# Peptides against a protein of PDB entry 5JNO, part 77

Target 1, 112 residues: chain A of PDB entry 5JNO
Amino acid sequence: MVAKFQPPPEYQLTAAELKQIVDQSLSGGDLACRLLVQLFPELFSDVDFSRGCSACGFAAKRKLESLHLQLIRNYVEVYYPSVKDTAVWQAECLPQLNDFFSRFWAQREMED

## One batch from the design tools (peptide; made by RFdiffusion4, then SolubleMPNN)

Design b1_p22_8_s2 (from b1_p22_8, 8 letters changed)
Fold by OpenDDE base, seed 4:
Structure b1_p22_8_s2 (fold): chain B 112 residues (1-112), chain A 22 residues (1-22)
Amino acid sequence: as target 1 above (112 residues)
Amino acid sequence: SLRELDPEVLAFLDEYLAEQAA
């Protein structure tokens, strides 16, 4: 048996907070993008965390990792149960998340 | 309460989602 995923405290949303985001959303993909911005604002920041320590060798990556996607999916499922089906998730939400995120940084890179 | 977000990020989000809905 697999333990139920528990989001870190900084990524927990109350029912009221989630509903507020849902009320602004027109679809599961829409909701997913809004959740991405709300839960992980650091992914849209220009702050380079790798500059903080020259000795640690850490390089901050701007990418959507499995943990990010899983958290978003968990919340989307509350109001769009169909995304429990992986095929639906991959058709309705995942492409929009990737497209939104990639376009954001593509535009930022062009402006730099 | 929801976090305060960067207004530029929010603007981009709104623009993107508006385009998707059209």
Scores: peptide ipSAE 0.735, ipTM 0.960, DockQ to the pose 0.846
Fold by OpenDDE base, seed 3:
Structure b1_p22_8_s2 (fold): chain B 112 residues (1-112), chain A 22 residues (1-22)
Amino acid sequence: as target 1 above (112 residues)
Amino acid sequence: SLRELDPEVLAFLDEYLAEQAA
């Protein structure tokens, strides 16, 4: 069997925490974006080293990588099981994640 | 409990998601 992906503790949410985020979400794509911000705040920071990195040794990159996306998808699937279908994930969540992240940094660059 | 996040990031998030929902 394939080993289950286990993120560092800094990128884990309890059921209660996830529920809080879900209650604010209107769709799977909405939830995905909220999870992106909540799980990986370091991707939105001007600081290259986040507080959690000292414990897990994770090197943050200013880009969305496969492991980031995989973790987000795992949480989204809990309340939106349809994203288990890759086609649905690619249509409903991935475009919003990429667009949101891209626009964030594009705006930051323009404000400089 | 949810971690504390940068208010500027949250503001951008809310604005973006509001646009998507419109």
Scores: peptide ipSAE 0.728, ipTM 0.959, DockQ to the pose 0.880
Fold by OpenDDE base, seed 1:
Structure b1_p22_8_s2 (fold): chain B 112 residues (1-112), chain A 22 residues (1-22)
Amino acid sequence: as target 1 above (112 residues)
Amino acid sequence: SLRELDPEVLAFLDEYLAEQAA
């Protein structure tokens, strides 16, 4: 049995908030990119997390992890049920998410 | 309510999505 996925409270959107994003979206891929920015603004920040921790030497990486993708997919499924099919998710949403995210940082790197 | 996001990030988002829709 597959249990209903519950996002962490910091990534919980109300029905009204999700609808606001959907109303701005033209497709599932469009919605996915908008959700990426809304749910995880920290992934687009220039903040160096390693500066404050001299003991551990940890440095945050600019990468989309499985948890990020799963959370986005769960919200997209509400209005685009077809993405429940992995083949549809991988064809319509995942390439656009990766392309959007990579282009953002590629452009930022060129400007700096 | 939705978060207020970095204007530079939003500008990039709008530009990217406009390109995809064209």
Scores: peptide ipSAE 0.734, ipTM 0.960, DockQ to the pose 0.913
Fold by OpenDDE base, seed 2:
Structure b1_p22_8_s2 (fold): chain B 112 residues (1-112), chain A 22 residues (1-22)
Amino acid sequence: as target 1 above (112 residues)
Amino acid sequence: SLRELDPEVLAFLDEYLAEQAA
């Protein structure tokens, strides 16, 4: 038996908060992108600690990690149970998450 | 309640999702 996944307190959304995001969403992929921004605003911050340290390798700040994707997927599943199927997740949500995130930083890099 | 986010990030989000829905 696998215990129900419990997100860390900083990534915990109440039912009301999640519903608020869902009400703005048109699809599972839409919801996934909104959750990315809401749960992990630090991934969109210009603050880069690696600028001051050439040895620490903190450049990973601009990458979506497995834990980020897992948390997003868990919330999306509440309203879109079909994403429990990995094929659906990889077709409907994951491409939009990656595309959204990459385009964001591509635009920011041009403005800097 | 949801956290207040960077308005520039939110603007980009809305634009991106509007484009995807079109």
Scores: peptide ipSAE 0.734, ipTM 0.959, DockQ to the pose 0.849

Design b1_p22_8_s3 (from b1_p22_8, 7 letters changed)
Fold by OpenDDE base, seed 3:
Structure b1_p22_8_s3 (fold): chain B 112 residues (1-112), chain A 22 residues (1-22)
Amino acid sequence: as target 1 above (112 residues)
Amino acid sequence: SLRELDPEVLEFLEAYLAEQAA
């Protein structure tokens, strides 16, 4: 048996909160993008994330890391169980996440 | 309660998703 992945407290959503996001979503890919923004607003911020943490000294990069994707996938699976299939995840959610995120920063970099 | 998000990020999100659905 594999232990269920549990999100850190700062990335936890209640059933009601998740349901609210799902109600706004038209597909698994749609839901994934909404979760990306809701769970990780720091990835869309111009503010240096490391400024608030003197203890860890971590410098965040503007990229979607495996942990981000895993957390999103875990929530998407609740309402779209088919994404448990890696092929479905890679076809329906992952391309949309990457495209959305890359377009966001591409546009911001052109405006700055 | 969902977090308050940057309005500019939300506008981009909704525009992107609307385009994908069209």
Scores: peptide ipSAE 0.745, ipTM 0.962, DockQ to the pose 0.815
Fold by OpenDDE base, seed 1:
Structure b1_p22_8_s3 (fold): chain B 112 residues (1-112), chain A 22 residues (1-22)
Amino acid sequence: as target 1 above (112 residues)
Amino acid sequence: SLRELDPEVLEFLEAYLAEQAA
């Protein structure tokens, strides 16, 4: 038995907010990319949040972690229930997320 | 309400998604 996943409060969207994003989306993969930007704008910023910590030794990484992907998938499932199938998620959404995110930082690296 | 996104991030998002839809 798998318990219902509850997003942390800082990553919770209302039904109205989610619908607003869905109305801008043409597909599940489209929706996934829009959710990535809306939920985790910090992943697209030049701010190095680890620079201010002299005690923890943490190094910031620009990477999509399991929690990011799980949260996005949970919201996509509301309007595209087929992504509950892992094979569909891995074919329709996950490649788009990875491609979008990697291209963003690749382009930023070339412009700098 | 939704966050106001960085205009550069938003521009990249829309350009990418337009390319994927074509």
Scores: peptide ipSAE 0.745, ipTM 0.962, DockQ to the pose 0.843
Fold by OpenDDE base, seed 4:
Structure b1_p22_8_s3 (fold): chain B 112 residues (1-112), chain A 22 residues (1-22)
Amino acid sequence: as target 1 above (112 residues)
Amino acid sequence: SLRELDPEVLEFLEAYLAEQAA
C-alpha cells in the first residue's frame, strides 16, 4: 500500500484558510499561483539558505520541485476536481505556475 | 490564519493574475 501524502506542518492549510485563498481565485490556475506564494514564500526570497552552514553542503534551489507541485495540486483538487486528470493539470495549472515563477525570477535577475 | 506575504511578491502576483484574466 502507498501511504497518502501528508504535507509537513508548515505547509498545511485548514479548510478556512484554503477557502480564503479560493475566494480570491478566478480559476484553478489562479488558485495554484496563489497557493504557490502562500505555501512556499521561501522560493521567492533572496535568502541564501546555504550560508547558514557551510558544512551541511545544502544548496538552496530556486525551482519548482515535484513535491511543491504535488502539494499545490492536492489543494487545488479540493475546489477544482477536474485537475485530478493529469491532462487538465498540465493544461490549466502547470503552465501558469511555471510561467509565473519564471517571470518573477527573470524580472528579479534583470533588476539585480 | 494566512501568512503575511512580502509586499513585492504580492504585487507581482496580483499584476500577473490580472494580466491573465484580461
Scores: peptide ipSAE 0.746, ipTM 0.962, DockQ to the pose 0.842
Fold by OpenDDE base, seed 2:
Structure b1_p22_8_s3 (fold): chain B 112 residues (1-112), chain A 22 residues (1-22)
Amino acid sequence: as target 1 above (112 residues)
Amino acid sequence: SLRELDPEVLEFLEAYLAEQAA
């Protein structure tokens, strides 16, 4: 069997911290969006790292990667075991994550 | 304890989730 996934230290939530987020959540999709913001605040940042280094040409990517989604799913599963089923994850959580993230940046682009 | 987050991000989050719940 595969060993239980252990997130990197910067993405580690204690049981108490996760419970705080869960207490604010009304559904698995709700919880997923809250986890997205809590775990990966850098994805919502206006910081442009290329500003400090023209040579590296680095630009922050505004996309959700598989690792982001996997980490979120792992935490959601603690309180919503049904998302272990890929069909449930894709119906309940993934659409809201993508919609939330997309709308966030769409709004930010209009304000800039 | 949870990290302090950008108030603008939190505002958007709560507004979005409120809309989804309605």
Scores: peptide ipSAE 0.745, ipTM 0.962, DockQ to the pose 0.886

Design b1_p22_8_s4 (from b1_p22_8, 7 letters changed)
Fold by OpenDDE base, seed 3:
Structure b1_p22_8_s4 (fold): chain B 112 residues (1-112), chain A 22 residues (1-22)
Amino acid sequence: as target 1 above (112 residues)
Amino acid sequence: PLRELDPEVLAFLDEYLAEQAA
């Protein structure tokens, strides 16, 4: 058996908190984007990742890494079990996540 | 836990998702 991925406390949501986000979401891709912002606000700011997480000390670049995506997928699966299928995850969630994230920074770079 | 978010980021999120739903 493979151990379940467990994020640092900063990235953990209670059932009630997750439901709050789900209630605002219209689809799995929608939920994924909302989770991205809610779980990893440091990816959308000039604040260093290590500054916000003393436990892991990980220095991340401005990109969506495997651990970010894994955690988001784990939460999305709770209400959209179909994303357990990799093909569904890659069609319904990953494109939206990447598009949203890239557009955010593309716009910020043009304004700066 | 739910974290305090930058209102500018939230505004961008809402605009993006509204555009995707249209």
Scores: peptide ipSAE 0.745, ipTM 0.963, DockQ to the pose 0.714
Fold by OpenDDE base, seed 1:
Structure b1_p22_8_s4 (fold): chain B 112 residues (1-112), chain A 22 residues (1-22)
Amino acid sequence: as target 1 above (112 residues)
Amino acid sequence: PLRELDPEVLAFLDEYLAEQAA
């Protein structure tokens, strides 16, 4: 038995806020990428959030972690319940998330 | 809550998603 996941307040979206993002989306994969940017803008910034934290230890600056992916999936499931199936999530959303995120940083490094 | 985003990040998002939709 798995308890319902409750996101931290900074990652909580109201039904109205989620609908605004959904209205801009054409598919589950589209919605997933939009949620990635909206929920975690810190993953797209040049600031080193690991510097200055004496208690956190090492934190990967440019990596999608399981917690990020789980939060995105939870919101996508509201409008695309088929992604509750892991095979659908891995085919329709996860590849687009990884591709989008990797291309962003690859382009930023080339442009310098 | 929805957060204010970097316009450069939003521009990249729009370009990427437009490419995927085509």
Scores: peptide ipSAE 0.749, ipTM 0.964, DockQ to the pose 0.716
Fold by OpenDDE base, seed 5:
Structure b1_p22_8_s4 (fold): chain B 112 residues (1-112), chain A 22 residues (1-22)
Amino acid sequence: as target 1 above (112 residues)
Amino acid sequence: PLRELDPEVLAFLDEYLAEQAA
């Protein structure tokens, strides 16, 4: 058997939870954006995470990392198996994820 | 599990996705 990647508990969704999100989605790109918000609400927060760890000095960056994208892709693949093809993922999901995320912060920075 | 979400974030999400679907 091939070992499957297991996400951290905070990023694990049950079948029912995933279906709930899917039922709201019109496409793979749509689903990807919804998953981004549902899985990683901290990426949309103004909270300075560096305040929580004085020891490591880690500062949260307003960017989508490979881990975020991989986790989202794993869930999208459940209902849109075509995104297993990297070309499809890069055409249907990645542009929407990046566009959505960048527009969010662009708007927030403008309002601030 | 599903996380608690900021309603402002959700509003932006819905607006963005509605625009994409149009």
Scores: peptide ipSAE 0.750, ipTM 0.964, DockQ to the pose 0.703
Fold by OpenDDE base, seed 4:
Structure b1_p22_8_s4 (fold): chain B 112 residues (1-112), chain A 22 residues (1-22)
Amino acid sequence: as target 1 above (112 residues)
Amino acid sequence: PLRELDPEVLAFLDEYLAEQAA
């Protein structure tokens, strides 16, 4: 059996905290982008970042890796259960996450 | 927990999502 992913404390949201983000969101993709920023602000900073722990393994700087995406999806599923379907996740959330993240860094790199 | 975020990142987020909703 594969152990369930347990996020580090800094990536845990209470029901109330998640609801605050949901209340600002208009769609699953919207929520996903907001969660990306809220959960992983380090991915949007110029500060060198490498993170690893016994629960989450290694997270690379400036990359949306499987663990990031899985954690976001877990929260999105609470209010948008349709994203449990991989096809829906890949149509509604993943493209927006990748596009948002890509555009952010594309703009920053042009300004640097 | 909710974390303190860079206002520049938040501004970009809001702009992006506004464009997506239009």
Scores: peptide ipSAE 0.745, ipTM 0.963, DockQ to the pose 0.715

## One batch from the design tools (peptide; made by RFdiffusion4, then SolubleMPNN)

Design b1_p23_1_s1 (from b1_p23_1 with E5Q K10R E13Q T14V N19L)
Fold by OpenDDE base, seed 4:
Structure b1_p23_1_s1 (fold): chain B 112 residues (1-112), chain A 23 residues (1-23)
Amino acid sequence: as target 1 above (112 residues)
Amino acid sequence: SAELQEARERALQVLDEMLAEAA
């Protein structure tokens, strides 16, 4: 049996925290992007980071990895259950996440 | 940290711009 994914403590959102982000979001894709910023600000920074929790494992800086996406999807599903369907997730959320993340770093690279 | 907060602000600015263009 595969164990259910459990967010590390540093990535655990309360219901109130999640609702606050949802209230600022216009869609599931928008919510996903805002969750990305909230949960993983280090992906948008040049600052070195280390995880205090051993359960976090290794994550490449400036790269959206499976654990990032899985964690975001879990929260998005709370308010947009349709993303439980992989086709919906891939149509509504993943493209926006990738476009947003790529746009951010493309802009930063031009400024550097 | 302050540096991470600045990163968040920059990221959110980019997101807002992206959303505005899509509207």
Scores: peptide ipSAE 0.700, ipTM 0.948, DockQ to the pose 0.896
Fold by OpenDDE base, seed 1:
Structure b1_p23_1_s1 (fold): chain B 112 residues (1-112), chain A 23 residues (1-23)
Amino acid sequence: as target 1 above (112 residues)
Amino acid sequence: SAELQEARERALQVLDEMLAEAA
């Protein structure tokens, strides 16, 4: 049995906010990418958000972690229930997320 | 913040370009 995943308060979207993103999306994969931008803008920032923490010494990486993907998937499932199937998630959403994220930083690397 | 908003805008531009190429 798998319990329902509850997002942390800082990543909680209202129904209206989610619907707004859905209305802008052309597919489940597109929705996933837009959710990535909305929920985790820090992953697209040149600012090292971990630099300010001298106590923990944590260095943030430009990487999509399991928690990011799980949160996105939960929201996508609301409007695209088929992604509850792992095979569908891996075929329709994960490739789009990875391609988008990689493309973003590849372009930024060339511009810098 | 302004920095995060700029990041979002750049990200969405990349996404739009990716979608346009796929269409």
Scores: peptide ipSAE 0.703, ipTM 0.948, DockQ to the pose 0.892
Fold by OpenDDE base, seed 2:
Structure b1_p23_1_s1 (fold): chain B 112 residues (1-112), chain A 23 residues (1-23)
Amino acid sequence: as target 1 above (112 residues)
Amino acid sequence: SAELQEARERALQVLDEMLAEAA
């Protein structure tokens, strides 16, 4: 048995916040990308988030981790239940997330 | 923070461009 995944408080969206993002989204994949930006802006920033925390030593990485994807998927499922099917998630959302994330950093590298 | 907000704005711009190209 696996307990239901609960997002940390800092990643808990209200119904209104989620609805706002949904209203801006054209598809489940689009919603996933917008959730990525909203929930994890640090993945798009050059800021060293470990700078002020010697105790935790956490450093942001330029990659999408399983925890990020799981949390995003949980929210996407609210409005696009079909992504509960892993095949649908892998066909509709994951490619868009990866393409978006890769495109972002590729563009940033060109500007550096 | 201001830095994170700027990151969001830049990311959303990239997303919108990507979506426009796919349309």
Scores: peptide ipSAE 0.703, ipTM 0.949, DockQ to the pose 0.896
Fold by OpenDDE base, seed 3:
Structure b1_p23_1_s1 (fold): chain B 112 residues (1-112), chain A 23 residues (1-23)
Amino acid sequence: as target 1 above (112 residues)
Amino acid sequence: SAELQEARERALQVLDEMLAEAA
């Protein structure tokens, strides 16, 4: 058996916080995107996260990494259990996450 | 921070536009 993935304390959401995001979401894919924004705002910022956090010294990359996706999936599963199926996750959530993230930075590049 | 909050707002705006186009 593999140990259950646990998010770092910085990325823990309370039940109330998660519920609020869910109430704003239209689908599992939409929820995934909103979780991405909520949990990792540094991925959408021109400012380095480490500049504002001397305690953690975390350096974020403008890239959706496996740990980001795994963390998001864990929360999505709470309200959309079907994403426990990898095929469903890859069909319903991953494409939207990638499209959203790519669209964001593509748009920013055009504005710069 | 204010910068991160602004980033969130911009991101959510892009998301809303994306959802509107897909509808």
Scores: peptide ipSAE 0.701, ipTM 0.948, DockQ to the pose 0.880

Design b1_p23_1_s2 (from b1_p23_1, 6 letters changed)
Fold by OpenDDE base, seed 3:
Structure b1_p23_1_s2 (fold): chain B 112 residues (1-112), chain A 23 residues (1-23)
Amino acid sequence: as target 1 above (112 residues)
Amino acid sequence: SAELQEARERALAVLDEMLAEQA
């Protein structure tokens, strides 16, 4: 058996918070994107996240890493159990996440 | 922070635009 992945305290949502995001979402892929924004706003910021945290010294990169995706998937599974199937996750959520994230930074680069 | 909140708003605007194009 594999231990269940638990998000760090900074990325834990209450049931009410998750429900609010779900109510704003049109699909599992949409939910995944909204979770990305809510959980990791630093990935969309021009401000260095580590500037405000002298204790952790964390340096965020502008890419979707495995831990980001795993955390998002865990929340999506609550309301879309089908994403427990890796094929469904890869077909319904990952393309949306990648397209959204790429589009965001591509647009910002054109504006800069 | 205010900067992170602004980032969220910009991101959500892009998401809404993307969803509108897919509709």
Scores: peptide ipSAE 0.709, ipTM 0.951, DockQ to the pose 0.883
Fold by OpenDDE base, seed 4:
Structure b1_p23_1_s2 (fold): chain B 112 residues (1-112), chain A 23 residues (1-23)
Amino acid sequence: as target 1 above (112 residues)
Amino acid sequence: SAELQEARERALAVLDEMLAEQA
């Protein structure tokens, strides 16, 4: 049996925190992007960042990895249950996340 | 940290721009 994914303490959102982000979001894709910013600000920074929790494991800086996406999807599902369908997740959220993340770093690279 | 907060603000600015283009 595969154990259910449990967010590390550093990435645990309360219902109130999640609702606040949802209230600012216009769609599931938008929510996903805002969650990305909220949960993983280090992916948008040049500053070295390490978590104290051993459960966080290694994550490549400036790269969206499976663990990031899985965690975001878990929260998005709370308000957009349709993303439980992988096809919906891949159509509505993943393109938005990838476009947003790529756009951010493409812009930063031009400024450097 | 202040550095991470600045990163969030920059990221959100990019997101807002992206959303504006989609509107």
Scores: peptide ipSAE 0.708, ipTM 0.952, DockQ to the pose 0.894
Fold by OpenDDE base, seed 2:
Structure b1_p23_1_s2 (fold): chain B 112 residues (1-112), chain A 23 residues (1-23)
Amino acid sequence: as target 1 above (112 residues)
Amino acid sequence: SAELQEARERALAVLDEMLAEQA
């Protein structure tokens, strides 16, 4: 048995905040990407975030970690229950997240 | 912070471009 995942307070979205992001989203994959940006802006920044979030244990700066993905999936499931199916999550959301994240850093590397 | 907000804006711009290509 696995206990229900509880996001750290800094990553707890209100219903209104989540609804706002959902209203801007065209799909579950799109929602996942927008949640990534909203919850973890440090993954898109050169700012050292290790000091700011010691409690969450996030360490990777340019990699999507399992905890990032799990937290995002929990929110996506609220409006897209089908992603509770791992196959759907892997087909609809993970590719979008990976493509988006990779595209971002590829573009940033060109600007550097 | 201002730096994080700027990061969000850049990220969302990339996302919008990606979505436009998929449309």
Scores: peptide ipSAE 0.709, ipTM 0.952, DockQ to the pose 0.934
Fold by OpenDDE base, seed 1:
Structure b1_p23_1_s2 (fold): chain B 112 residues (1-112), chain A 23 residues (1-23)
Amino acid sequence: as target 1 above (112 residues)
Amino acid sequence: SAELQEARERALAVLDEMLAEQA
């Protein structure tokens, strides 16, 4: 038995907000990428969010972590229930997310 | 913030380019 995943308050989308993103999406993979941008804009920012924290010593990384992926998947499942199957998630959404994220930073690296 | 909004705009531009290539 798997309990319902509850996103942290800062990553909660209303039904209306989610529908707007869905209406702009062409597929489950596209939806996943748009959710990535909407939920985690800091992953696409040049700003070092660890700068200014003199106590924690945390260094922000340009990496998709398990929590990011889990949150995105949870929202995608609302409109694409088939991604509840891990094989479908890994075939339809994960490759798109990884390609998109890698492409973004590859281009930024070339442009500086 | 303005910085995060700029990041979103750049990200969406890359996504649109990627989708155009796949079409």
Scores: peptide ipSAE 0.710, ipTM 0.952, DockQ to the pose 0.891

Design b1_p23_1_s3 (from b1_p23_1, 6 letters changed)
Fold by OpenDDE base, seed 1:
Parts: structure tokens; sequence; C-alpha cells
Structure b1_p23_1_s3 (fold): chain B 112 residues (1-112), chain A 23 residues (1-23)
């Protein structure tokens, strides 16, 4: 059996914060994208986190990881219970998340 | 952070454009 997923404290939204995002959203996929921006603004930043520590060789990655997606899905499920079905999540939310994220960075690349 | 807020605003602008195209 799988224990209930508990978000790390830095990614814990209050009911009021989540409600505000939901009120701005037109669909489950839209909500997922807005949650991506609110929870992980660093994924949209040009800030090079390795600049602060050149010795460690760490480089910031601009990709959606399983942990990001899992956190987003947990919040989307609150208002769109149908995404508990993996097939629904993969059909309605994941494509929009990937399209949004890739579009963002593709656009930024064209501007440079 | 001002830089993170700027990134957030840019991201939301892209999202709005994407939604406008779908409408």
Amino acid sequence: as target 1 above (112 residues)
Amino acid sequence: SAELEAARQRALAVLDEMLAEAA
C-alpha cells in the first residue's frame, strides 16, 4: 500500500492560495499549468544557480521531473478528481503541461 | 525575488497566449 503523499513544506499551499489559483483556471489542464508556475517559478528563470558555486559543478536543469508532476497532480485532484485516473491525467493534463513548458523555453530561445 | 517574479509574469503571459489560441 502507498502512503498518502505529503508535499514538502516549501510546496505546501493553503486552501486560500489554491482557491485563488482555481478561480483563475478554466480547466484541469489550465489549473495544472498555473500550479506549475506558482509552485516552481525557478523552472522559468534564467538564473544560473551554478554561478554561486563554480566548484561543485552543479547546473540547474530546465525540465519537468516526476516530483514536480506528482505535486501538481495532487493539487489538481482536489478540484478535478477524475485525474486520479492515470489515463485522464495523461490525456488532459500532461500534454498541456509539456506544451506550455516547451513553448515557454522555445520562445525564450528565439528571443536570444 | 524580483527575478523570480519577472519569470512568473513571463510564464503567465505565455500561458495566456496559449489559452487565447485554443479559444
Scores: peptide ipSAE 0.702, ipTM 0.949, DockQ to the pose 0.901
Fold by OpenDDE base, seed 4:
Structure b1_p23_1_s3 (fold): chain B 112 residues (1-112), chain A 23 residues (1-23)
Amino acid sequence: as target 1 above (112 residues)
Amino acid sequence: SAELEAARQRALAVLDEMLAEAA
């Protein structure tokens, strides 16, 4: 039996921590983006790292991987259970995540 | 780290800009 996904300790949010982020969010997509920033600041920096997580192994820098997205989705589902539907997740959250992430690095590349 | 915090702040600034444009 496959165990359900459990976030590594460094990516575990308490209910209070999650609520704080939710209180700052305007939508499920916004929440997803804020979670991305809070959980994976290394994806927005030029800091070198060998592993994205001690428990999850290596994650490619400047790339939204399935593990990142799965973790974010799990937290978003707490307050927006509709994203349990893959179609909703792909319509409401993924586009905003991708747009936000792409926009960030596009701007940084122009400044280099 | 200070570097990661700076990255976080820059990211949030971009997010705020994106949200403002969409409003």
Scores: peptide ipSAE 0.701, ipTM 0.949, DockQ to the pose 0.900
Fold by OpenDDE base, seed 5:
Structure b1_p23_1_s3 (fold): chain B 112 residues (1-112), chain A 23 residues (1-23)
Amino acid sequence: as target 1 above (112 residues)
Amino acid sequence: SAELEAARQRALAVLDEMLAEAA
């Protein structure tokens, strides 16, 4: 059983905001990727990260950290309860998140 | 931030491309 996780205020989505992202999503994995963009736009920018959140600690630049993934998973579970199963999360969401994130920066590297 | 918004839009474009290839 996974303990309850409360997101920091800067990563708190309203029901309406989450619903809007869900409406744009085709699957749990797609939703996870869209949440990644919505919650952590700094991971897709050359702009320096903001380190104002004491709860987040220090994170490697351009890397998906466990805290990022946990926050995303918590929101995905609202509409896709099956991801509460770690096997489902690892099969349906994690590969897409990693693929999407890696693909983004691979393309950026080619443009530089 | 305008720069963060631009990054968001680029990221979403990449996501759409990825989804199109998987369809």
Scores: peptide ipSAE 0.702, ipTM 0.949, DockQ to the pose 0.904
Fold by OpenDDE base, seed 3:
Structure b1_p23_1_s3 (fold): chain B 112 residues (1-112), chain A 23 residues (1-23)
Amino acid sequence: as target 1 above (112 residues)
Amino acid sequence: SAELEAARQRALAVLDEMLAEAA
């Protein structure tokens, strides 16, 4: 048996918080991207949010990991249950997430 | 932090641009 995925406390959204994001979303893929930004803003920053030392030059990770994707998918499923189907998730959400994330950093590189 | 908020806003701006192109 596979245990039900339980998100860490810091990534537990209330119904109201999730609803607010959903109201801003046009599709499941859009919702996924907005959840990515809301849950993991550090992935879009050059500076780690946990940095407590001003002398440190640590940069945030620029990679979407399985845990990130799983958390996002769990919330997307609440309003778009079709993404429970892996084929749908891979066709409707994953490409948009990857394109969005790649586009963001590609644009940042050009601005530097 | 201010830097995280700025990053969030930039990310959302990129998303809006991407969505506009797809529409």
Scores: peptide ipSAE 0.702, ipTM 0.948, DockQ to the pose 0.889

